# Designs tried in a protein design run: peptides against a protein of PDB entry 7BDX. Part 225

Target 1, 212 residues: chain A of PDB entry 7BDX
Amino acid sequence: EMGAAACTLLWGVSSSEEVVKAILGGDKALKFFSITGQTMESFVKSLDGDVQELDSDESQFVFALAGIVTNVAAIACGREFLVNSSRVLLDTILQLLGDLKPGQCTKLKVLMLMSLYNVSINLKGLKYISESPGFIPLLWWLLSDPDAEVCLHVLRLVQSVVLEPEVFSKSASEFRSSLPLQRILAMSKSRNPRLQTAAQELLEDLRTLEHN

## One batch from the design tools (peptide; made by RFdiffusion4, then SolubleMPNN)

Design b2_p22_7_s4 (from b2_p22_7, 7 letters changed)
Fold by OpenDDE base, seed 2:
Structure b2_p22_7_s4 (fold): chain B 212 residues (1-212), chain C 212 residues (1-212), chain A 22 residues (1-22)
Amino acid sequence: as target 1 above (212 residues)
Amino acid sequence: as target 1 above (212 residues)
Amino acid sequence: MAPGAKLGERSIAPGARLGVKE
């Protein structure tokens, strides 16, 4: 109980850039983010048994951790920190996104995808995550999720890859050969306006790359 | 492990007034401070057995909680919040200070005494804690501690009572009848300059009240 | 078009008020 409450408060205040700088300026940041990955991994590994209630203290704690990572990655110095000093956490997030089944832990997936998107704003971060083994298959695995918010954040991450020529050129062959075009086209007709817009924009970006 | 790390980060960032305002402005503050008292109480109750190592994750967690309370109480709106909305936490701190033996959990005592001192800056807070059952006996119990930092913070809290005529007048008879004058006189000769000064100032304040 | 500086997305904790900068 207390751990989840404390971590939730830390998540809330981490929305401030000054708080993120204070977290990262301390000598405890490295240890915190190391344990963060381990804790998130332990939670996901425990899900194969009894459906731990989404409202459990453990779930709330892990949501807060994922939220903190997202808020740290929202800021330039936070992205630099994660990409330089906490790459294991990025690897963990990528792995956990692969381990989760479609429709499983939707909120956690959304937060983790938001963190990856934020990291992708940094070219070094985008390179690091996009060069991870199985990154493209992972995107398509995640895009098979029935949840519109999961799909939205996947499309935004895909767009971040497509819009960076240096990154896209390295994976362009694999990307084009495996692109779930029909799925993205279906999303461009979604009743969810955010998903619809994101799918339409990605389709426009892809068309632009085919004509160049 | 993770709980202690998260709470320690929250403690560190709570040194900012803006972070304290953010904590208190949220809907989770009441629950957090309720559980804080319970967690601190559970820790102190568990000490009667094996000397839980001062360096345990549990000890670090409780230190961080006490530090957060101290930092919240350092700010005017934080004092108002504690005195209006978290009186049970103040009662818990007073009780725990009574339950701890001389020399036991010195760091926790110091943090709790600092929080009470900070609360005492608010007249309503000073009234509340000084009107608690057994407050004067508690001060003398704490002043028997061999630790100079514990004694220093007790003397500062006693000074806060003595310097407020409205509060002091209510307890003046009990205070004068039970005052450990020889102990305070010994502290005024301490090699610890902070303790020496605090004891000397309190003796001067007491002399001023005897002549008026 | 110069890719506009992508701003990082913040995650809002449940019940957290974004500190209104007064």
Scores: peptide ipSAE 0.173, ipTM 0.839, DockQ to the pose 0.079
Fold by OpenDDE base, seed 5:
Structure b2_p22_7_s4 (fold): chain B 212 residues (1-212), chain C 212 residues (1-212), chain A 22 residues (1-22)
Amino acid sequence: as target 1 above (212 residues)
Amino acid sequence: as target 1 above (212 residues)
Amino acid sequence: MAPGAKLGERSIAPGARLGVKE
């Protein structure tokens, strides 16, 4: 209970750039983000059996942790910190996104995907996550999720790859051979306007790359 | 572990007035400070048997909580919040200061005394804590502590009472009858310059009140 | 179109007020 409350407050205040700088300027940042990855991993591993009440203190705690990571990654110095000093956390987030089943822990998936998207704003971050083993299959696995918000954030991450020629060129063959085009086309017809727009934009970006 | 790490970061960033305002501006502040009191109480109750390693994650967690309360009380709006909306926490801090033995949990005592001192800057806060049952005996009990830093913060809190005529007049009879003058005089000869100065100032303030 | 500097997205904590910049 108290941990979840404290972490939720930290999540709330981490929306400030100055708070992110204060977190990162302290000597505790490395330890915090190391334990964050471990805690998130332990939580996901615990979900295999019991329908843990998604509204539990444990769930709220992990959501707050993922939210903090997202807010750190939203800031330039936070992205640099994560990519330079907390790569294990990025590896953990990628792993956990693969371990979660479609429709499982949707809110956590969204937060993790938002953090990866924020990291992808840094070219070094985008290179790092896109060169991770199984990254392209992971994107397609995640895109099979029934949740529109999960799919939206996956499409945005895919777009970050597609819009960076230096990154896209390295995976272009695998990307083109495995692209779930029918799924993306179906999303472009979604009743969810955000998902529809993201799918349409990605389809336009992909068409532009085929003509070049 | 993770809770202590998160709470320690929250403590660090709570040194900012804007962070305190953000904490208090959220809808979770009331819940957080309610659970804070309960958590601190549970910790102190757990100490009766095992010499819990004072360097434990549990200790660090409670220190961080007490530090957050101190930093909130350092800000005017934080004092108003505590006195208006978190009186149970103030009652708990007073109780815990009474339950702890001389020399026990020195660091926690210091943080709790600092929080009470900060609350005492608000006249309403000073009135509230000084009107608490057993407040004067509690000050003398705490002043028996062998730790110079504990005694320093007790003397500062005593000075806050003495320097406020409206508050001092209500307890003046009990205060004068039970004043550990010899102990304060001994502190005015301390090798600790901060304790020496605080004791000397308080003795001067007390002399001024006897001549009026 | 100049690639607009991608701004990082912040996650909203439950009950956190977006600090209205006064």
Scores: peptide ipSAE 0.173, ipTM 0.839, DockQ to the pose 0.080
Fold by OpenDDE base, seed 3:
Structure b2_p22_7_s4 (fold): chain B 212 residues (1-212), chain C 212 residues (1-212), chain A 22 residues (1-22)
Amino acid sequence: as target 1 above (212 residues)
Amino acid sequence: as target 1 above (212 residues)
Amino acid sequence: MAPGAKLGERSIAPGARLGVKE
């Protein structure tokens, strides 16, 4: 209980850039993010058996951790820290996104995808995650999620790849050959306006790349 | 492990006034400080048996909690919050200071005494803690601690009482009758310059009150 | 137009008031 409460407060205050700087300026940052990855991994591994109640202290704790990572990645110095000093955490997030079933832990998936999107603002971060083994298959697998918010964040991450020629050129053949175009087209007709817009924009970006 | 790490980071960032405001501005503040008191109490109760290693995750967690309370009480809005909305936490701190043996958990005692001193900056807070049952005996019992830093913070809290006529007048008879004058005089000769100064200042304040 | 510097998205903790930076 108390750990989850403390972590939730840390998550809340981490929305401030100055708080992120304070977290990273301390000597505890490296250890904290290392243990964060392990804690998130342990939680996801525990889900295969008992349906841990989504409202459990453990779930709230992991949501707060993922939220902190997202908020750190929202800031330039936070992205630099994650890409330079916490690559194992990024690897963990990629792995956990692959291990979670469609519809499983939707809120956690959204937070992890938001963190990866934020990391993708840094070209070094985008390169790192996009060069991870199975990254393109992972994106398409995640795009099969029934949750519109998961799919929205996947499309945003895909857009980050597509809009960066130096990254896209390396994966362009695999990307084009495996692109779930019909799924993206279906999302461009979604009743969810955010998902609809993101899918439309991505389809426009993809059309622009085919004519070049 | 992870809970202690998160709480330690929250402690570190709580040194900022804006972070304290953010903690208190959230709907989780009341619950957090309620659980904080219970967690600190549970830890102190567990010490009577096994010498929990002072460097344990649990010890670090409780130190961080006490540090957060201290940092919250360092800010005007934090004092107001504690005195108005978290009186049970103040009661817990007073109780735990009484339950801890001389020389036991010195660092925790210092943090708790610092929090009470910070609360004493608010006259309402000073009134509340000084009107607590056994407060004067507690101060003198704590002044028997072999640790110079504990004694320093006790003397500072005593000074807060002595310098406030509205509070001191209510306890003046009990205070004068039980005053460990020889102990304070010994501290005024301490090799610790901070303790020496605090004891000298308190002795001067007490002499001034006897002539009025 | 140069794609404006992508601002990272912040996650809002449950019950956390975004301190509106005035």
Scores: peptide ipSAE 0.172, ipTM 0.839, DockQ to the pose 0.085
Fold by OpenDDE base, seed 1:
Structure b2_p22_7_s4 (fold): chain B 212 residues (1-212), chain C 212 residues (1-212), chain A 22 residues (1-22)
Amino acid sequence: as target 1 above (212 residues)
Amino acid sequence: as target 1 above (212 residues)
Amino acid sequence: MAPGAKLGERSIAPGARLGVKE
């Protein structure tokens, strides 16, 4: 209870750039983000099937951790910190996104995907995550999720890859050969307007790349 | 481990007034400070004698909690919040200061005393804590501590009472009858320059009140 | 199109007020 409450408050205040700078400027940041990855991993490993106590103190604690990572990655110096000094955390997030089944831990997936998207704003971050083993298969695994919000954040991450020629060119063959085009086309007809827009934009970006 | 790390970061960033305002502006503040009091109480009750694992995760966690309370009380809106909405926490801090033996949990005592001193900056806060049952005996119990830093913060809190006529007049008889004058005189000769100064200033303030 | 400076998205904690600077 108390740890989750403290972490939730830290998540709330981490929406401030100055708070992110204060977190990163201290000597505790490295240890904190190391333990964060371990804690998130332990939580995901403790999940027995699809039964989620979404309102548990443990769930709230892990959500707050993922939220803090997202907010750190939202800031330029935070992205640099994560990519330079907390690569293990990024690797953990990628692994956990693969370990979670479609429909499992939707809120956590969204937060982790938001963190990866924020990291992808930095070319160095985008290179790092896109060069991770199994990254392309992972994107398609995540895109199979029934949740529209998960799929939205996956499409946004895919768009970050597609819009960066230096990254896309390295994986273009694998990307084209495995692209779940029918799934993306189905998302372009979604009743969720944000998902519909993201899928349409990505399809337009992909068409532009095929003609160039 | 993770809870202590998160709480330690929250303590660090709570040195900012804007962070304190952000904590208090959220709907989680009341619950957080309620659980804070309970957590601090549980820790003190778990202490078996004078054996302190000062470097334990649990100790660090409780220190961070006490530090957060101190930083909240350092801000005007934080003092108002504590005195209006978190009185149970103030009562808990007063109780725990009485429950701890001389020399026991020195760092925690200092942080709790700093929080009470910060609360005493507000006349409403000073009234509230000074009207608490056993407040005057508690000050003298705390002043028996062998630690110079504990004694320093006690003397500063005593000074806050003495310098406020509206508060001091209510307890002046009890205060005068129980004043550990010989102990304060000994502190005015301390090798600790901060303790020496605080004791000397308090003795001057007391002399001024006897002549008025 | 100039690659518009992608702003990082912030996650909002439940019940956290965005510090609206008054």
Scores: peptide ipSAE 0.175, ipTM 0.839, DockQ to the pose 0.081

Design b2_p22_8_s1 (from b2_p22_8, 8 letters changed)
Fold by OpenDDE base, seed 3:
Structure b2_p22_8_s1 (fold): chain B 212 residues (1-212), chain C 212 residues (1-212), chain A 22 residues (1-22)
Amino acid sequence: as target 1 above (212 residues)
Amino acid sequence: as target 1 above (212 residues)
Amino acid sequence: MVKPASELTVLLEESRLAERPP
């Protein structure tokens, strides 16, 4: 209970850039983000055994941790910190996105995807994430999720790759050969307007790349 | 581990006024401070049984909680919040200061005393604390502590009472009759310069009140 | 006389999303 409450408050105040700077300026930041990854991983590993209620204190705690990472990644210095000093956390997030089944822990997936998207704003972050083993298969695995918000945030991350020629060129062959085009086309017809727009924009971006 | 790390970061960033405002502006603040008191109380109650290492994750967690309360109380809106909306927490802090033995949990005592001192900057807070049952005996109990920092912060809190005529007048009889004058005089001769100064100033304040 | 406050320490808040610059 108290840990989840404290972490949730920590999540809430990390929406401030100055708070993120304060977190990162402390000598405790490295340890915190190291343990964050371990804690998130431990939680996800516990899901296959016990039906942990999504609303449990443990779930809320991990949601807050993922939210904190997202907020840190929303700031330029935070992105730089994550890419330089806490790569293991990014690797863990990528792993956990692969370990979670479609429809499982939707809120956590969304937060993790948002964090990766924020990291991908920085070219160095985008390179790091996109060069991770199994990244392209992971994107397609995540697009199989029935949740529109998960799919939306995957499409945004895909767009971050597509819009960066230096990154896209490295994976273009694998990307094109494995692209779930029918799934993206189905999303472009979604009743969810955000998902619809994101899928349409991505389809336009992809068409532009085929003509170049 | 993770809870203590998160709470310690939360403690660290609450040194900002804007962060304190953000904490208090959230609908989660009331719950957080309610659980904070309970958590601190549970920790202190556990000390009489198991020799919990002062450096344990639990100890660090509770130190961070007390630090957060201190930081909240350092801000005008935070003091107002504590006095209006989380009186139970203040009552708990007063209780815990009584429950802890001389020399026990010095760091926690210091943080709790700092929080009470900060609350006492507001007249409403000072009234609330000083009108609490057993407040004057509690001050003298705390002055028996062998730790100079504990005694220093007690003297500062005593000074807050003495410097407010509206508050002091209500307890003046009990205060004068029970005043550990020899102990305060001994502190005014301390090798600790901060303790020495605080004791000297308080003795001067008390002399001024005897002539009025 | 305004009583001096004790020194302040650091806290964290809820998630925001940064958008990629155009």
Scores: peptide ipSAE 0.018, ipTM 0.763, DockQ to the pose 0.233; fails the geometry check
Fold by OpenDDE base, seed 2:
Structure b2_p22_8_s1 (fold): chain B 212 residues (1-212), chain C 212 residues (1-212), chain A 22 residues (1-22)
Amino acid sequence: as target 1 above (212 residues)
Amino acid sequence: as target 1 above (212 residues)
Amino acid sequence: MVKPASELTVLLEESRLAERPP
């Protein structure tokens, strides 16, 4: 209980850039983010048999950790920190996104995808995550999720790749050959307006790249 | 481990007034401080047999919690919050200070005394803690501690009472009858310059009150 | 006599999810 409450408060205040800078300015940041990855991994590994109560202290704790990573990644110096000093955490997030089944831990997936999206704002971050082994297959695996919010954040991450010529050029062949176009087209007709818009924008960006 | 790391980071950033305001502006503050008291109490109760390693994750966690309370109490709105909405936490701190033996948990005592001192800056806070059952005996119990830093923070808290006529008048008889004058005089000759100064100042303040 | 200033210690708060600026 107490750990979840403290982590939740830490998650709340790291919405401030100054707080993120304060977190990163300390000598404890490296250890904290190392343990964060381990804790998230331990949580996901514990799910193999039990339907974890979404509102459990453990779940809330891990959600708060994922939220903290997202907030750190929202700030330029935070992205630099994650990409330079906490690559193992990014690798862990990518791994966990692969380990989770469609419909499993939807809220955690959303938070992790949001963190990766924020990291992808930085070209160095985008390069790092997109050059990760199995990255393109992982995106398609995640896009198969029945949850509209998961799919939305996947589409945003895909768009980050597509809009960066230096990154897209390296993966263009694999990307084009594996693109779940029918799935994205179906999303462009979604009743969820955010998902619909994101799918339409991505389809427009892809069309622009095919004609150039 | 992870909980202690998160709480330690939370303790680090609440040195900012804006961070304290953000903590208190959330709906989670009440629950957090309630659980904080329970956690601190549980820790102190666990000490009855084992010499806890001062550097244990549990100890660091509780130290961070006490540090958070101190930082909140350093801000005017934080003092108001503690005195209005978290009185049980203040009661718990007073209780724990009574439960701990001389020389036991020195660092925790210092942090708790610092929090109470900060609360005592507010007249409403000073009234609340000074009107607590056994407050005057508790101060003398704590002043018997062999640690100079504990004694320093006790003297500062005593001075907060002495310098407030409205508070001192209510307890003046008990205070005068139980005052460990020889102990304070001994502290005024301490090799610790901070303790020496605090004891001298308190003796001067007491002399001023006897002549008026 | 002015009460001494409060003792400040350093602490962190909960953050909001920042999304990529449009």
Scores: peptide ipSAE 0.016, ipTM 0.755, DockQ to the pose 0.177; fails the geometry check
Fold by OpenDDE base, seed 5:
Structure b2_p22_8_s1 (fold): chain B 212 residues (1-212), chain C 212 residues (1-212), chain A 22 residues (1-22)
Amino acid sequence: as target 1 above (212 residues)
Amino acid sequence: as target 1 above (212 residues)
Amino acid sequence: MVKPASELTVLLEESRLAERPP
């Protein structure tokens, strides 16, 4: 309980750029983010395949951790810190997104995807995550999720790759050969307006790349 | 480990007034400070009388909690919050300071005393803690500590009471009858310059009160 | 006289899920 409460407050105040800078300016940041990855991994490993996301202190704690990572990644210096000094955490997030089944731990998936999207704002971050082994298959795995918010954040991350020529060129063959076009087309017709828009924009971006 | 790391970061960023205001502006502050007192109490109760302050994640966690309370109390709105909305926490801190033996949990004592000193900056806070049952005996109990930093922060808290006529008048009889004058005189001759100064100043303040 | 606050260095945090600016 106390850990979850403390971490939730830490999550809440990390919405400030000044707070993110303060976290990173201290000597504790490296340790914190190292343990963060381990804690998230331990939580995911404790989940049985059929166990729904629990309303528990443990889940709240892990959500707060993922939220903190997201807020750090929202700031330029935070992105630089993660890509330079906490790569193992990014690798862990990518791995956990692969380990989770469709419909499993939806809120955690969304938070992790948001953190990766924030990392992708920086070219160095985008390069790092996109060059991770199995990254393209992971995107399609995640896009199979029944949750519209999961799919939305996957599409945003896909768009980050597609809109960066230096990154997209490295994976273009794999991307084109494995693209779940029918799934994206289905999303472009979704009743969820955010998902619909993201899918439409991505389809437009892809069409532009085919004609160039 | 993760809880201690998170709470330590929460402690570190609470040095900012803006962060303290952010913590208090949220809907989580009441819960956090409620659980804080319980956690500190549980820690102190887990200590055997002869167990030295452990270099442990648990001790670090509790130090961070006490640190957060201190930083909140350093800000005017934080003092007002504690005295209005978290009195049980203040009562718990006073109780734990009484429960700890001389030389036991020195760092925690210092942090708790610093929090109470910060609360004492506000007249409402000073009134609240000084009107607590056994407050004057507690000060003398704490002043028996072999640690110079513990004694220093006790003397600062005593000075807070002595310098406020509206508070001192309520306890003046008990204070005068129980004052460990020989102990304070010994501290005024200490090799620790901070302790020496605090004891000298308090002796001067007391002399001024005897002549008025 | 306002008594000086204690010198303890203490840290606090709050979150917005920051998204990439459009």
Scores: peptide ipSAE 0.010, ipTM 0.758, DockQ to the pose 0.180; fails the geometry check
Fold by OpenDDE base, seed 4:
Structure b2_p22_8_s1 (fold): chain B 212 residues (1-212), chain C 212 residues (1-212), chain A 22 residues (1-22)
Amino acid sequence: as target 1 above (212 residues)
Amino acid sequence: as target 1 above (212 residues)
Amino acid sequence: MVKPASELTVLLEESRLAERPP
């Protein structure tokens, strides 16, 4: 209980850039983000056993941790911190996104995907995550999720790759060969307007790259 | 581990007034401070059994909680929140300060005393804590502590009472009859300059009240 | 294409929205 409450408050205040800077400016940031990854990993590994109630204090705690990572990654110095000093956390997030099944832990997936998207704002961050082993298969795995928010944030991450020629060129062959075009086309017809727009924009970006 | 790390970060960022406002502006503040009191109480109750290592994650967690309360109480809106909506926490802090023996949990005592001092900046807060049952005996109990920082923060709290005529007048009889004058005089001769000054100032304030 | 700085603000807002209970 108390840990979840404290972490939730920290998450809430981390929506401020100044708070993110304060978190990172301290000597505790490294330890915090190291433990964050481990805690999230432990949580995801625990799901195969006992039906952890999604509303458990543990779930809320992990959501708050993922939220903090997202908010840190929203800030330039936070992205720099993550890609320089907390790569293991990024690797953990990528791994956990792969470990989760479609429809499993949707809220956590969304937060983790948002964090990766935020990291992808930096060229260095985008390079790092896109060069991660199995990154392209992971995107398609995640795009199979029935949840519109999960799919939306996957498409945003895909768009970040597609819009960076240096990054896209490295994976272009694999990307083109494995692209779930029918799935993305289906999303472009979604009743969810955000998902619809994101899928349409990505399809436009992909078409532009085929003509250049 | 993770809970202590998160709470420590929250403590660090709570040194900002804007962060305190953000904490209090959320719908989670009430729950957080309610659990804070319970957590601190549980910790103090656990001390009589197993020699909890002072450097335990649990100790660090409770220190961070006490630090957060202190930082909240440092801000006007935070004091207002505590005295209006978190009185049970103030009562808990007073109780825990009474439950602890001289020399026991010095760091926690200091943080709790700092929080009470901060609350005492408001007339409403000062009235509330000073009207708490056993408040005057508690002050003298705490002033018996061998630690100079504990004694310093007790003297500061005593000074807050003495400097408020409306509050002091209500307890003046008990205060005068139980005042550990020899102890305060000994502190005025301390090698600790902060303690020495605080004891001297309090003795001057008391003398001024005897002449009016 | 430069990722618009506005996306950062929206993400902070989305993070704030994720704190709102549904």
Scores: peptide ipSAE 0.018, ipTM 0.766, DockQ to the pose 0.055

